# Peptides against a protein of PDB entry 6CSU: the designs that were tried, part 7

Target 1, 51 residues: chain A of PDB entry 6CSU
Amino acid sequence: GALEELRGQYIKAVKKIKCDMLRYIQESKERAAEMVKAEVLRERQETARKM

## One batch from the design tools (peptide; made by RFdiffusion4, then SolubleMPNN)

Design b2_p23_2_s3
Fold by OpenDDE base, seed 2:
Structure b2_p23_2_s3 (fold): chain B 51 residues (1-51), chain C 51 residues (1-51), chain A 23 residues (1-23)
Amino acid sequence: as target 1 above (51 residues)
Amino acid sequence: as target 1 above (51 residues)
Amino acid sequence: MEALEEELEEAEEELEEEEEEEE
């Protein structure tokens, strides 16, 4: 019935939100790992200049 | 050092994102529960009209 | 309604577990 269809649409929307959030977290982790790698490279270059 | 500060800022940003996501899920749940309640009330009104 | 709230609670628990596994 109409209630079951509404429930199904709701569950589908929540699952989509969950997937979008997990993807966003994963992409955020990847971007941050790249930022950390870039900083490590800068620090190694600065250390090499001081030696 | 600068790396520890950057890592700290990253962890803080990820925690903020997690909290914002959990809040969005909670708000989405509340909106969906309100939609379901409204539909149940409409169905009860329609049933009452048919009786 | 209670069954929908329960299914939503399970979906939040699964999301929290997946976030902890990624740390």
Scores: peptide ipSAE 0.074, ipTM 0.539, DockQ to the pose 0.021
Fold by OpenDDE base, seed 3:
Structure b2_p23_2_s3 (fold): chain B 51 residues (1-51), chain C 51 residues (1-51), chain A 23 residues (1-23)
Amino acid sequence: as target 1 above (51 residues)
Amino acid sequence: as target 1 above (51 residues)
Amino acid sequence: MEALEEELEEAEEELEEEEEEEE
């Protein structure tokens, strides 16, 4: 009935939201790892210039 | 140093993202529960009108 | 990086538990 259809639509929407969130988390991890790597390189260059 | 500060800022940002995601899921569940409840009430009213 | 991976694994686990409660 209409209730079963509504429940099915809801469960499908929540599954999509979960997938979008997991993708956002993964992309956020990658961006942060790149930022940390870039900062490590800058600090190593500054240390080398002070020697 | 600057690396430790960057790492600390990143960890804090990730924790905030986690909290925002959990809140979004909870709010989505509440909205869907309200939609289902409203549909149940409509179906009961329609059934009562056909009786 | 390891602390970031752990905090994000915990966030993924909480998202899975929340989905299992809806099914």
Scores: peptide ipSAE 0.083, ipTM 0.544, DockQ to the pose 0.021
Fold by OpenDDE base, seed 1:
Structure b2_p23_2_s3 (fold): chain B 51 residues (1-51), chain C 51 residues (1-51), chain A 23 residues (1-23)
Amino acid sequence: as target 1 above (51 residues)
Amino acid sequence: as target 1 above (51 residues)
Amino acid sequence: MEALEEELEEAEEELEEEEEEEE
């Protein structure tokens, strides 16, 4: 019935939210790793310039 | 140094994202529970009207 | 509703386990 259809839609929506969140976490980790790499490169350049 | 500060900012950002996601899941659950309750009430009203 | 709340609790536990595996 309509209740079973609504429950099915809800479960499907929650599963989609879970997948979207995991993807967003992974993408955020990748962006942060790139920021860390960029900072390490800047610090190495500054250190090399002060030598 | 700046690297340790950036790493600290990254870890703080990831922790915030995790908390925001858990909150979003919880809010989505609450909204879905309200939708299910509303549907159950409608079905009960329709059943009562058909009796 | 109780069965839906249980399925949602299981989905949160699975999400937390998957987040811990990515660390």
Scores: peptide ipSAE 0.073, ipTM 0.540, DockQ to the pose 0.021
Fold by OpenDDE base, seed 5:
Structure b2_p23_2_s3 (fold): chain B 51 residues (1-51), chain C 51 residues (1-51), chain A 23 residues (1-23)
Amino acid sequence: as target 1 above (51 residues)
Amino acid sequence: as target 1 above (51 residues)
Amino acid sequence: MEALEEELEEAEEELEEEEEEEE
């Protein structure tokens, strides 16, 4: 009935939100990892210049 | 040292991501609740029309 | 509405578990 349709639409919306959040987390982790990699490279270059 | 600064920046980035996610979840819950409220009102109006 | 709030709470718990598994 109408209540089952409403519940189905709600669950579908929540699942979409969950997927969008997981994607955002994954992309954010990747950006953080790239930031770390760039900083490690800069520090290695700076250390090498002080030698 | 440089590694502690990098780790500190990473932890700060992860904390910001976590906060942004929790906010997104909360806003999503609010949107879902408003969707449910709107549909319940529509169903009540439709049921009242069939009487 | 209470059943929908419970389903949202379960979805948040599943999301937190998935985040802990990816770390």
Scores: peptide ipSAE 0.079, ipTM 0.546, DockQ to the pose 0.020

Design b2_p23_4_s2 (from b2_p23_4, 12 letters changed)
Fold by OpenDDE base, seed 2:
Structure b2_p23_4_s2 (fold): chain B 51 residues (1-51), chain C 51 residues (1-51), chain A 23 residues (1-23)
Amino acid sequence: as target 1 above (51 residues)
Amino acid sequence: as target 1 above (51 residues)
Amino acid sequence: MLEKIEEQIKKLEKESDEIVKKY
């Protein structure tokens, strides 16, 4: 019935929001890791040039 | 009626969750940015010690 | 060097779960 359909829609919406947030967090982690790796590489290259 | 009231409550709850998560995402961005900056600084200090 | 970032991410995931449980 209509009540069950509304409950289903609510649950679906909440799950989607949660999944979207977790995906954002994971993507943010990946971007942060890549930024750190890139910076480490740049610093090491600068060190090599100064040697 | 009860159905309309429930629908309104579900919509309100979903909006609240969405707002909470968006705020959390924004705050997480700020914290992540500061964390990355700190790690970059530490790496630069480590590089300097190795020079 | 990435350990602190990973720990921060884990905290965010736990907090996200807690937010959802409130509803």
Scores: peptide ipSAE 0.079, ipTM 0.564, DockQ to the pose 0.052
Fold by OpenDDE base, seed 4:
Structure b2_p23_4_s2 (fold): chain B 51 residues (1-51), chain C 51 residues (1-51), chain A 23 residues (1-23)
Amino acid sequence: as target 1 above (51 residues)
Amino acid sequence: as target 1 above (51 residues)
Amino acid sequence: MLEKIEEQIKKLEKESDEIVKKY
């Protein structure tokens, strides 16, 4: 009935949010790793010039 | 009626989860920024020792 | 915080199930 359908829509929405967040977190971790690598590389160059 | 009330509760719950997720993302970004700063600092020290 | 959110989701799903059973 209408109640079961409403419940289904709610649960579906919640699960979608969860999945989207997990994906975002994973992609964010990957981007963060790349950003750190790039920053480390730049920092090595900068520090070397100052030494 | 009961159905409308339940609908309201579901919508409210979904919105709360969304808000919690957005907050989590924001806090995650802040933690990531601090992590990068720490890594840069460590890298400066490491590079300096190698020069 | 992610674990906490997941716990909240699980709780809400359980509560939803119980509510539906009443009708």
Scores: peptide ipSAE 0.089, ipTM 0.576, DockQ to the pose 0.530
Fold by OpenDDE base, seed 5:
Structure b2_p23_4_s2 (fold): chain B 51 residues (1-51), chain C 51 residues (1-51), chain A 23 residues (1-23)
Amino acid sequence: as target 1 above (51 residues)
Amino acid sequence: as target 1 above (51 residues)
Amino acid sequence: MLEKIEEQIKKLEKESDEIVKKY
């Protein structure tokens, strides 16, 4: 019935969310790492300018 | 030094990712729930049309 | 049937939470 169908759809949706989360985490980590590297570079450049 | 600073920035970035993920999960759940409800509604409408 | 559904939902939610806790 409708309840069983809803259950199936929900489970499918949650499985998709889990997959999306893992992908998002991986991509976010990569972006964050690049942002940190860029920030460190800028800080070094600023230090060099002040010296 | 530079290493400690980088570590601090990395930790900060990871904490931000965690917060972003929690928000993403919550929003994704909400969207998924609405999508499922909409799909069930459409299926019911299709069934009604066939009868 | 509802109890089984709720159990499955809770399991999936716990798996999601566990992923987030890794950070």
Scores: peptide ipSAE 0.065, ipTM 0.497, DockQ to the pose 0.046
Fold by OpenDDE base, seed 1:
Structure b2_p23_4_s2 (fold): chain B 51 residues (1-51), chain C 51 residues (1-51), chain A 23 residues (1-23)
Amino acid sequence: as target 1 above (51 residues)
Amino acid sequence: as target 1 above (51 residues)
Amino acid sequence: MLEKIEEQIKKLEKESDEIVKKY
């Protein structure tokens, strides 16, 4: 009935939000790892030039 | 009626969970930025000691 | 370094699950 359909829509919406967030987190993790590696490399080079 | 009230509750819940997740992502980004700054500082000190 | 980031992300995933459980 209408109640079950509404409940189903709510559950589906919550699951979608969760999945989208987890995907964002995974992609953000990969980007963050690469960014940190790049930043460390740049910092080593900058420090070496100053000394 | 009861169905309209439940609909309102589900819509409110979905909006809240979305907002909570977005806020958490924003706070996580801020923490990540501070962590990167700290890592850069540590890397500078480590590089300086090795040179 | 990256291990700490991974640990924070795992924490984020757990906290997201807890948020979902509230609803």
Scores: peptide ipSAE 0.075, ipTM 0.568, DockQ to the pose 0.053; fails the geometry check

Design b2_p23_4_s3 (from b2_p23_4, 12 letters changed)
Fold by OpenDDE base, seed 4:
Structure b2_p23_4_s3 (fold): chain B 51 residues (1-51), chain C 51 residues (1-51), chain A 23 residues (1-23)
Amino acid sequence: as target 1 above (51 residues)
Amino acid sequence: as target 1 above (51 residues)
Amino acid sequence: LLEKIEEQIKKLEKESEEIVKKY
């Protein structure tokens, strides 16, 4: 009935949001890691020049 | 009626999830920024020791 | 991510409205 359909839609929406969040978190972690690597390399060069 | 009320509750719940996600993302960005700062400082020290 | 979530919310709102209208 209508109640079951509404419930189904809610659960589906929540599950989709969950999946999108997990993907976002994973991609964000990857981007952050690359950003840190790049920053570390730049910092090494800058520090070396100062020494 | 009951259906409209339940619909409203489901929509409200989903919107709450959105708000929680926004907060989580913002806090995650702040934590990431602090992590990068800490890593940069450590890298400066390590590079200096190697020179 | 936020845009996708907003889109999902809008979809839920529209689809649930149709269910309420149906019954």
Scores: peptide ipSAE 0.175, ipTM 0.670, DockQ to the pose 0.770
Fold by OpenDDE base, seed 1:
Structure b2_p23_4_s3 (fold): chain B 51 residues (1-51), chain C 51 residues (1-51), chain A 23 residues (1-23)
Amino acid sequence: as target 1 above (51 residues)
Amino acid sequence: as target 1 above (51 residues)
Amino acid sequence: LLEKIEEQIKKLEKESEEIVKKY
């Protein structure tokens, strides 16, 4: 009935939001890793030039 | 009625999930910034010792 | 991410309204 349909739609919405969040987190981690690598490289070069 | 009330509860719950996600993202950004600062500091020290 | 979540919320609001009206 209507109750089951509403419940089903809620669960479906929550599952979709969960999937979107997991994907966002994974992509964010990948971008963060690349950002850190770039920062480390720049810092090594800068420190080497100063010494 | 009861059906409308339940609908309202589901919508409220989904909006709560959105708010929690926004808070998580904000806190994650703050932690990431601190992580980068720490990594830069460690890299400066390591590079200085190697040279 | 936020845009997708907001879209899901809007979808839920619309679909749930249709269910409430149907019954």
Scores: peptide ipSAE 0.182, ipTM 0.676, DockQ to the pose 0.849
Fold by OpenDDE base, seed 5:
Structure b2_p23_4_s3 (fold): chain B 51 residues (1-51), chain C 51 residues (1-51), chain A 23 residues (1-23)
Amino acid sequence: as target 1 above (51 residues)
Amino acid sequence: as target 1 above (51 residues)
Amino acid sequence: LLEKIEEQIKKLEKESEEIVKKY
């Protein structure tokens, strides 16, 4: 019935949002790790120059 | 009616989830920025020791 | 991510409206 269909749509929407969030978090972590790696390398070079 | 009210409640709930997720993302970005700052500072010290 | 979430909300709003109209 209508109630079950509405409930189903809500659950589906929430699940999709959850999946999108988890993917975003994972991708964000990967990007952050790469940014940190790049920053560390740059900082090593800069610090070395100042020594 | 009950069906319209239920629909409204579902939409409201999903919008609340969106808001919570946005807040989480914002806070996560702030924490990430602080983590990068801390990592850079640590790397400066470590690189300096190796010089 | 935000755009995707907004699309999901928009989809829910549209599809749920059709259900309410149907019943």
Scores: peptide ipSAE 0.182, ipTM 0.676, DockQ to the pose 0.876
Fold by OpenDDE base, seed 3:
Structure b2_p23_4_s3 (fold): chain B 51 residues (1-51), chain C 51 residues (1-51), chain A 23 residues (1-23)
Amino acid sequence: as target 1 above (51 residues)
Amino acid sequence: as target 1 above (51 residues)
Amino acid sequence: LLEKIEEQIKKLEKESEEIVKKY
C-alpha cells in the first residue's frame, strides 16, 4: 500500500545518499593524496632553492 | 492526514541526513587542512636536513 | 555530491507526492 511505497522510497533514498557519500569520501581521499604528493614535491623544490 | 505527516517526516529525516553529511564534510576538510599544514612543516625540515 | 543529494531529495519529494495523491 501507500505506507509501504513511501517507506520503500525513503529507504531507497537513504541508501542512495549513503552510497554517494561513500563514493565522495573515497574520491576525496584520492584527490587529497594526490594533492599532498604534489605539495610535497613543490615544498622540496622551494626548500632546496632556499638552502 | 497520517500519510501526509509520515511523508513529511521522511523528507525531514532525509534533509537531516544531508545536513549531518555537510557538517561531516566540513569537519573533514578542516582536519585535512591541519594534516597538510603539519606535513608541509615536516617536509621543510626533512629537505633542509638533506641539503 | 551535494547537488546529487539535493536532486535525490527533490526526487523523493516529487515521487512521494505522487504516492500520496494516488492513495
Scores: peptide ipSAE 0.177, ipTM 0.670, DockQ to the pose 0.814

Design b2_p23_4_s4 (from b2_p23_4, 11 letters changed)
Fold by OpenDDE base, seed 4:
Structure b2_p23_4_s4 (fold): chain B 51 residues (1-51), chain C 51 residues (1-51), chain A 23 residues (1-23)
Amino acid sequence: as target 1 above (51 residues)
Amino acid sequence: as target 1 above (51 residues)
Amino acid sequence: LLEKIEEQIKKLEEESEEIVRKY
């Protein structure tokens, strides 16, 4: 019935939104990590030039 | 009734997930900033030792 | 770098809000 359908939609929607948000967070962390790695390498090179 | 309560719970859950994720993002931003500062400093020191 | 990360965080916040809006 309508109640069961709404319950199903509730559960489905909450799970979907949670998963999407967690995925975006994870992808953002990965991008940030790569940016940090690149910047650290550049910093190493810059420091070497200043020595 | 039960349908209205379930609808309310659906909306509440979605909003809570949103708020939790936004808070997590903000906290992650702060942690990332500190991590980058620390890592750049460590990298400078490491590079200096290798010169 | 920090500015770039902050921009990425801002984008993520916008994406998260968009995810909520589509439901």
Scores: peptide ipSAE 0.090, ipTM 0.446, DockQ to the pose 0.055
Fold by OpenDDE base, seed 1:
Order: C-alpha cells, then sequence, then structure tokens
Structure b2_p23_4_s4 (fold): chain B 51 residues (1-51), chain C 51 residues (1-51), chain A 23 residues (1-23)
C-alpha cells in the first residue's frame, strides 16, 4: 500500500543522501588538497627567487 | 607561514563540512520520519472512514 | 610536508566515511 511505498521511497532517499554526502566529502578533500599543493609550489617558487 | 596557515584552514574546513553533513543527514532523516508518520495517520483516518 | 598533509587528509576522509556509514 501507500505506506509501504512511502517507506521504500524514504529508505531509497536516505541511501542516496548518504552516497551523495560521501562523494561531496571526498571531492571537497581533493579540492582542499590541491589548494595546499598549489600553495606549496608557490612558496617554493618564491623561495627560489629569493636566492 | 602561509603554508601552515593554509593547512590549518583546510583541516578546519573539513571538520566543519563533516559536522554540517552529519547535521544535514540527521535533519533529513527526521523530516522523512515525520512524513512517514503523517502517512500512517492519513491511512488510519481513511480506514476509519471505510468502517 | 606534503606527504604528512596527504596522510592527514586521508585520515579525515576515513573518519568522515565511517561516521556517514552510521546513517
Amino acid sequence: as target 1 above (51 residues)
Amino acid sequence: as target 1 above (51 residues)
Amino acid sequence: LLEKIEEQIKKLEEESEEIVRKY
């Protein structure tokens, strides 16, 4: 019935949210890591210029 | 230096994201639970009307 | 320094995934 269908939809939605959240966290971390790497490279370049 | 500051900012940002995600999941679950409760009540009312 | 940062990122990812799995 409608109740069972709604329950099923709820469970499906929660599972999707969970997956999306994990992906978001992963992508956010990757972006942050790239920003850190870029900063390190810039700092190395500036250090080299000061020599 | 700038690198250490960026590192700190990154870690702080990731922690915030994690907390926000958990809160979002919790709130989403609560909303879904309320929807299910509402459906149960509706079904009970319809059943009562059929008597 | 980069390797240490990457390791910290990895740990944070694992912790986040574990917490999200509870839901």
Scores: peptide ipSAE 0.094, ipTM 0.531, DockQ to the pose 0.044; fails the geometry check
Fold by OpenDDE base, seed 5:
Structure b2_p23_4_s4 (fold): chain B 51 residues (1-51), chain C 51 residues (1-51), chain A 23 residues (1-23)
Amino acid sequence: as target 1 above (51 residues)
Amino acid sequence: as target 1 above (51 residues)
Amino acid sequence: LLEKIEEQIKKLEEESEEIVRKY
């Protein structure tokens, strides 16, 4: 019936949102890690110039 | 020092990611709710036509 | 240091997954 169909659609939508969020987290993690690596590299270069 | 600065930058980045994530979840939830409402409305209209 | 930061990022992912589960 209509109620069951609606419930099914909602559950499907929620599952999609969950997947999208997990992907977003993964991508954000990767970006954060790269930013940190870049910062460390810059720091090393700065230290080298001061030597 | 450099280590403390790096730590600070990381923490700041993490906080930003969390905020962005929560906002995305909220927006996604709102969109999902609106889609459900629209579907219910269409269903009601369909039923009305069959009466 | 980088390894420690990556571990912290992993913890963030776990926390985020928990939020998604409770959604």
Scores: peptide ipSAE 0.082, ipTM 0.522, DockQ to the pose 0.043
Fold by OpenDDE base, seed 3:
Formats: C-alpha cells, sequence, structure tokens
Structure b2_p23_4_s4 (fold): chain B 51 residues (1-51), chain C 51 residues (1-51), chain A 23 residues (1-23)
C-alpha cells in the first residue's frame, strides 16, 4: 500500500544518499591526492628554475 | 496520521543527511586548502635543499 | 600555484554541492 511504498522510497533514498556521499568522499580524496602530486611536481620545477 | 508522520520523517532524514554532507564538504575543503598550502611550502624547502 | 590549487578546490566543492542540492 501507500504506506509501504513510502517506506520503501524512504529507505531507497537514504541508501542512495549514503552511497553518493561515500563515493564523493572517495573520489574527492583521489582527485585531491592526484592534484597535490601534480602540483608538487610543478613546484619542484618552479623552485629549481628559481635557483 | 501514520502516512503523514512517515512522510515527515522521510523529509527530515533527507534534509539532515544533506546538511551533514554540506558541512562535511565545507570542512573538508578548508582542511584540504590548508594542507595543500603547507605541502607546497614544504616542497619549496625540499626542492631548494636539493639544489 | 597556490591560487590555482585553491581554484581547483573551490571547483570541486561547487561540483559536490550541486550534487547535494539534488536532494
Amino acid sequence: as target 1 above (51 residues)
Amino acid sequence: as target 1 above (51 residues)
Amino acid sequence: LLEKIEEQIKKLEEESEEIVRKY
């Protein structure tokens, strides 16, 4: 019935949001790590050029 | 009734998760920015020392 | 370099917030 359907939608939505959060956190961490690696390498070149 | 209460609980839960996620993202961004600044500064020193 | 990094972080935050706004 309507009550069961609403309950199902609630559970599904909450699970989806949870998964989206976890995925975002993981992907954001990976992207941030890669960005930092790239920037560190660039910074090494820049610093070396200034010497 | 029970249906309205369940609907209310669903909406409340989704809103709470959304707020928690936004807060996490904001805090994570601030920490990431500070971490990167520190890392770049350290890398400058490290690179300079290698010259 | 720092400005570029900050811009990238800001972009990432905006993208994430857009996803959250869907809820």
Scores: peptide ipSAE 0.090, ipTM 0.457, DockQ to the pose 0.038; fails the geometry check

Design b2_p23_5_s1 (from b2_p23_5, 10 letters changed)
Fold by OpenDDE base, seed 5:
Structure b2_p23_5_s1 (fold): chain B 51 residues (1-51), chain C 51 residues (1-51), chain A 23 residues (1-23)
Amino acid sequence: as target 1 above (51 residues)
Amino acid sequence: as target 1 above (51 residues)
Amino acid sequence: SSIDEQIEELEKESEEIVKRAKE
């Protein structure tokens, strides 16, 4: 019935929001890792230049 | 009624997820910042040692 | 996870709401 359907829709929506947020976090972590990698390389070069 | 209660639960759940995720993100950013700071210092030392 | 627990609770409580509404 309509009540059960609405319940299902709300639960589905909540689960989707969870998934979207987790994806965002994962992508953010990946970007952060790449930025750190790049920064490490830059620091190595800069430090070497100053030596 | 039941419809209003279900709606209320949905809204509450969404808000809770939002708050929890924002907190997680903020804490993650703080940890990342400290980690990068430490890594930069380590890389400077290591690079200098190798030179 | 905490969020999984929250969703589980939502599922449980909403089920009870539907059940009571049918009585």
Scores: peptide ipSAE 0.310, ipTM 0.731, DockQ to the pose 0.746
Fold by OpenDDE base, seed 2:
Structure b2_p23_5_s1 (fold): chain B 51 residues (1-51), chain C 51 residues (1-51), chain A 23 residues (1-23)
Amino acid sequence: as target 1 above (51 residues)
Amino acid sequence: as target 1 above (51 residues)
Amino acid sequence: SSIDEQIEELEKESEEIVKRAKE
């Protein structure tokens, strides 16, 4: 019935939101990792130039 | 009625999930910042020792 | 995870709402 259908729609929507948020977090972690990698490389070069 | 209760549960659940995710992201950013700071310090020391 | 637990609780509580509505 209509009540069961609405329940199903809400649960589906919540699960979709969860998935989207988890994907966002994962992408953020990947970007952060690349940023750290780049920063380490820059820091090495900067320290070396000051010697 | 039941329809209003279901709607209320959906909205409450979405808000709770959103808040939890935002908190996680904020904490992750803080940890990442501290990790970068520590890594930069270690990298400077390591580069200096190799000279 | 905490989010998974929240979804499980939503599923459980919503099921009870539907059940009561049919009584």
Scores: peptide ipSAE 0.312, ipTM 0.730, DockQ to the pose 0.745
Fold by OpenDDE base, seed 3:
Structure b2_p23_5_s1 (fold): chain B 51 residues (1-51), chain C 51 residues (1-51), chain A 23 residues (1-23)
Amino acid sequence: as target 1 above (51 residues)
Amino acid sequence: as target 1 above (51 residues)
Amino acid sequence: SSIDEQIEELEKESEEIVKRAKE
């Protein structure tokens, strides 16, 4: 009935949000890793130029 | 009625979960920013020592 | 956002469920 449908929608929504957040976190971590890699390279070059 | 109340509770719960996730993401970003800041300093020092 | 759209969908669909239940 309606009660079960509402409950089902809630559970589905929660699961979807959870999955989306996990994916976002993973993708964000990957982007951050690439940014750090690039920053490390840049900093090495910048520091070398300052020496 | 009970059905409307339950619907409201489910929606409220979903919104709460969303808010909690957004806060988590924000806090994670802040921590990541601090880690990058620290890494930048470390890389500068390391590169300087290698020069 | 995608989550906002999902919540909007939930709100809309749940409203329809309640509406139909009262018919």
Scores: peptide ipSAE 0.312, ipTM 0.732, DockQ to the pose 0.728
Fold by OpenDDE base, seed 4:
Structure b2_p23_5_s1 (fold): chain B 51 residues (1-51), chain C 51 residues (1-51), chain A 23 residues (1-23)
Amino acid sequence: as target 1 above (51 residues)
Amino acid sequence: as target 1 above (51 residues)
Amino acid sequence: SSIDEQIEELEKESEEIVKRAKE
């Protein structure tokens, strides 16, 4: 019925929001990892130049 | 009524998920910043030893 | 996870709301 359908839609929407947020976090972690790699490289170069 | 209650639950759940995820992201950013600082320090030391 | 538990609670409570509405 209408109530069951609405309930189902709300639950589905909440689950989707969860999934979207988890994906965002995962992508953010990947970007952070790349930033760390870049920073490591820069520091190696900077330290090398100063020596 | 039942419809309003279902709606209320949905909205409440969405808001809570949002808040929890934002907090998680903020804490993750803080941890990432500290990891970068630590990695920078390690790379300086490692590069210095290799030279 | 905490979010999973929240969703489970939503599912449970919403089911009860629907059930009561039919009584």
Scores: peptide ipSAE 0.310, ipTM 0.731, DockQ to the pose 0.719; fails the geometry check

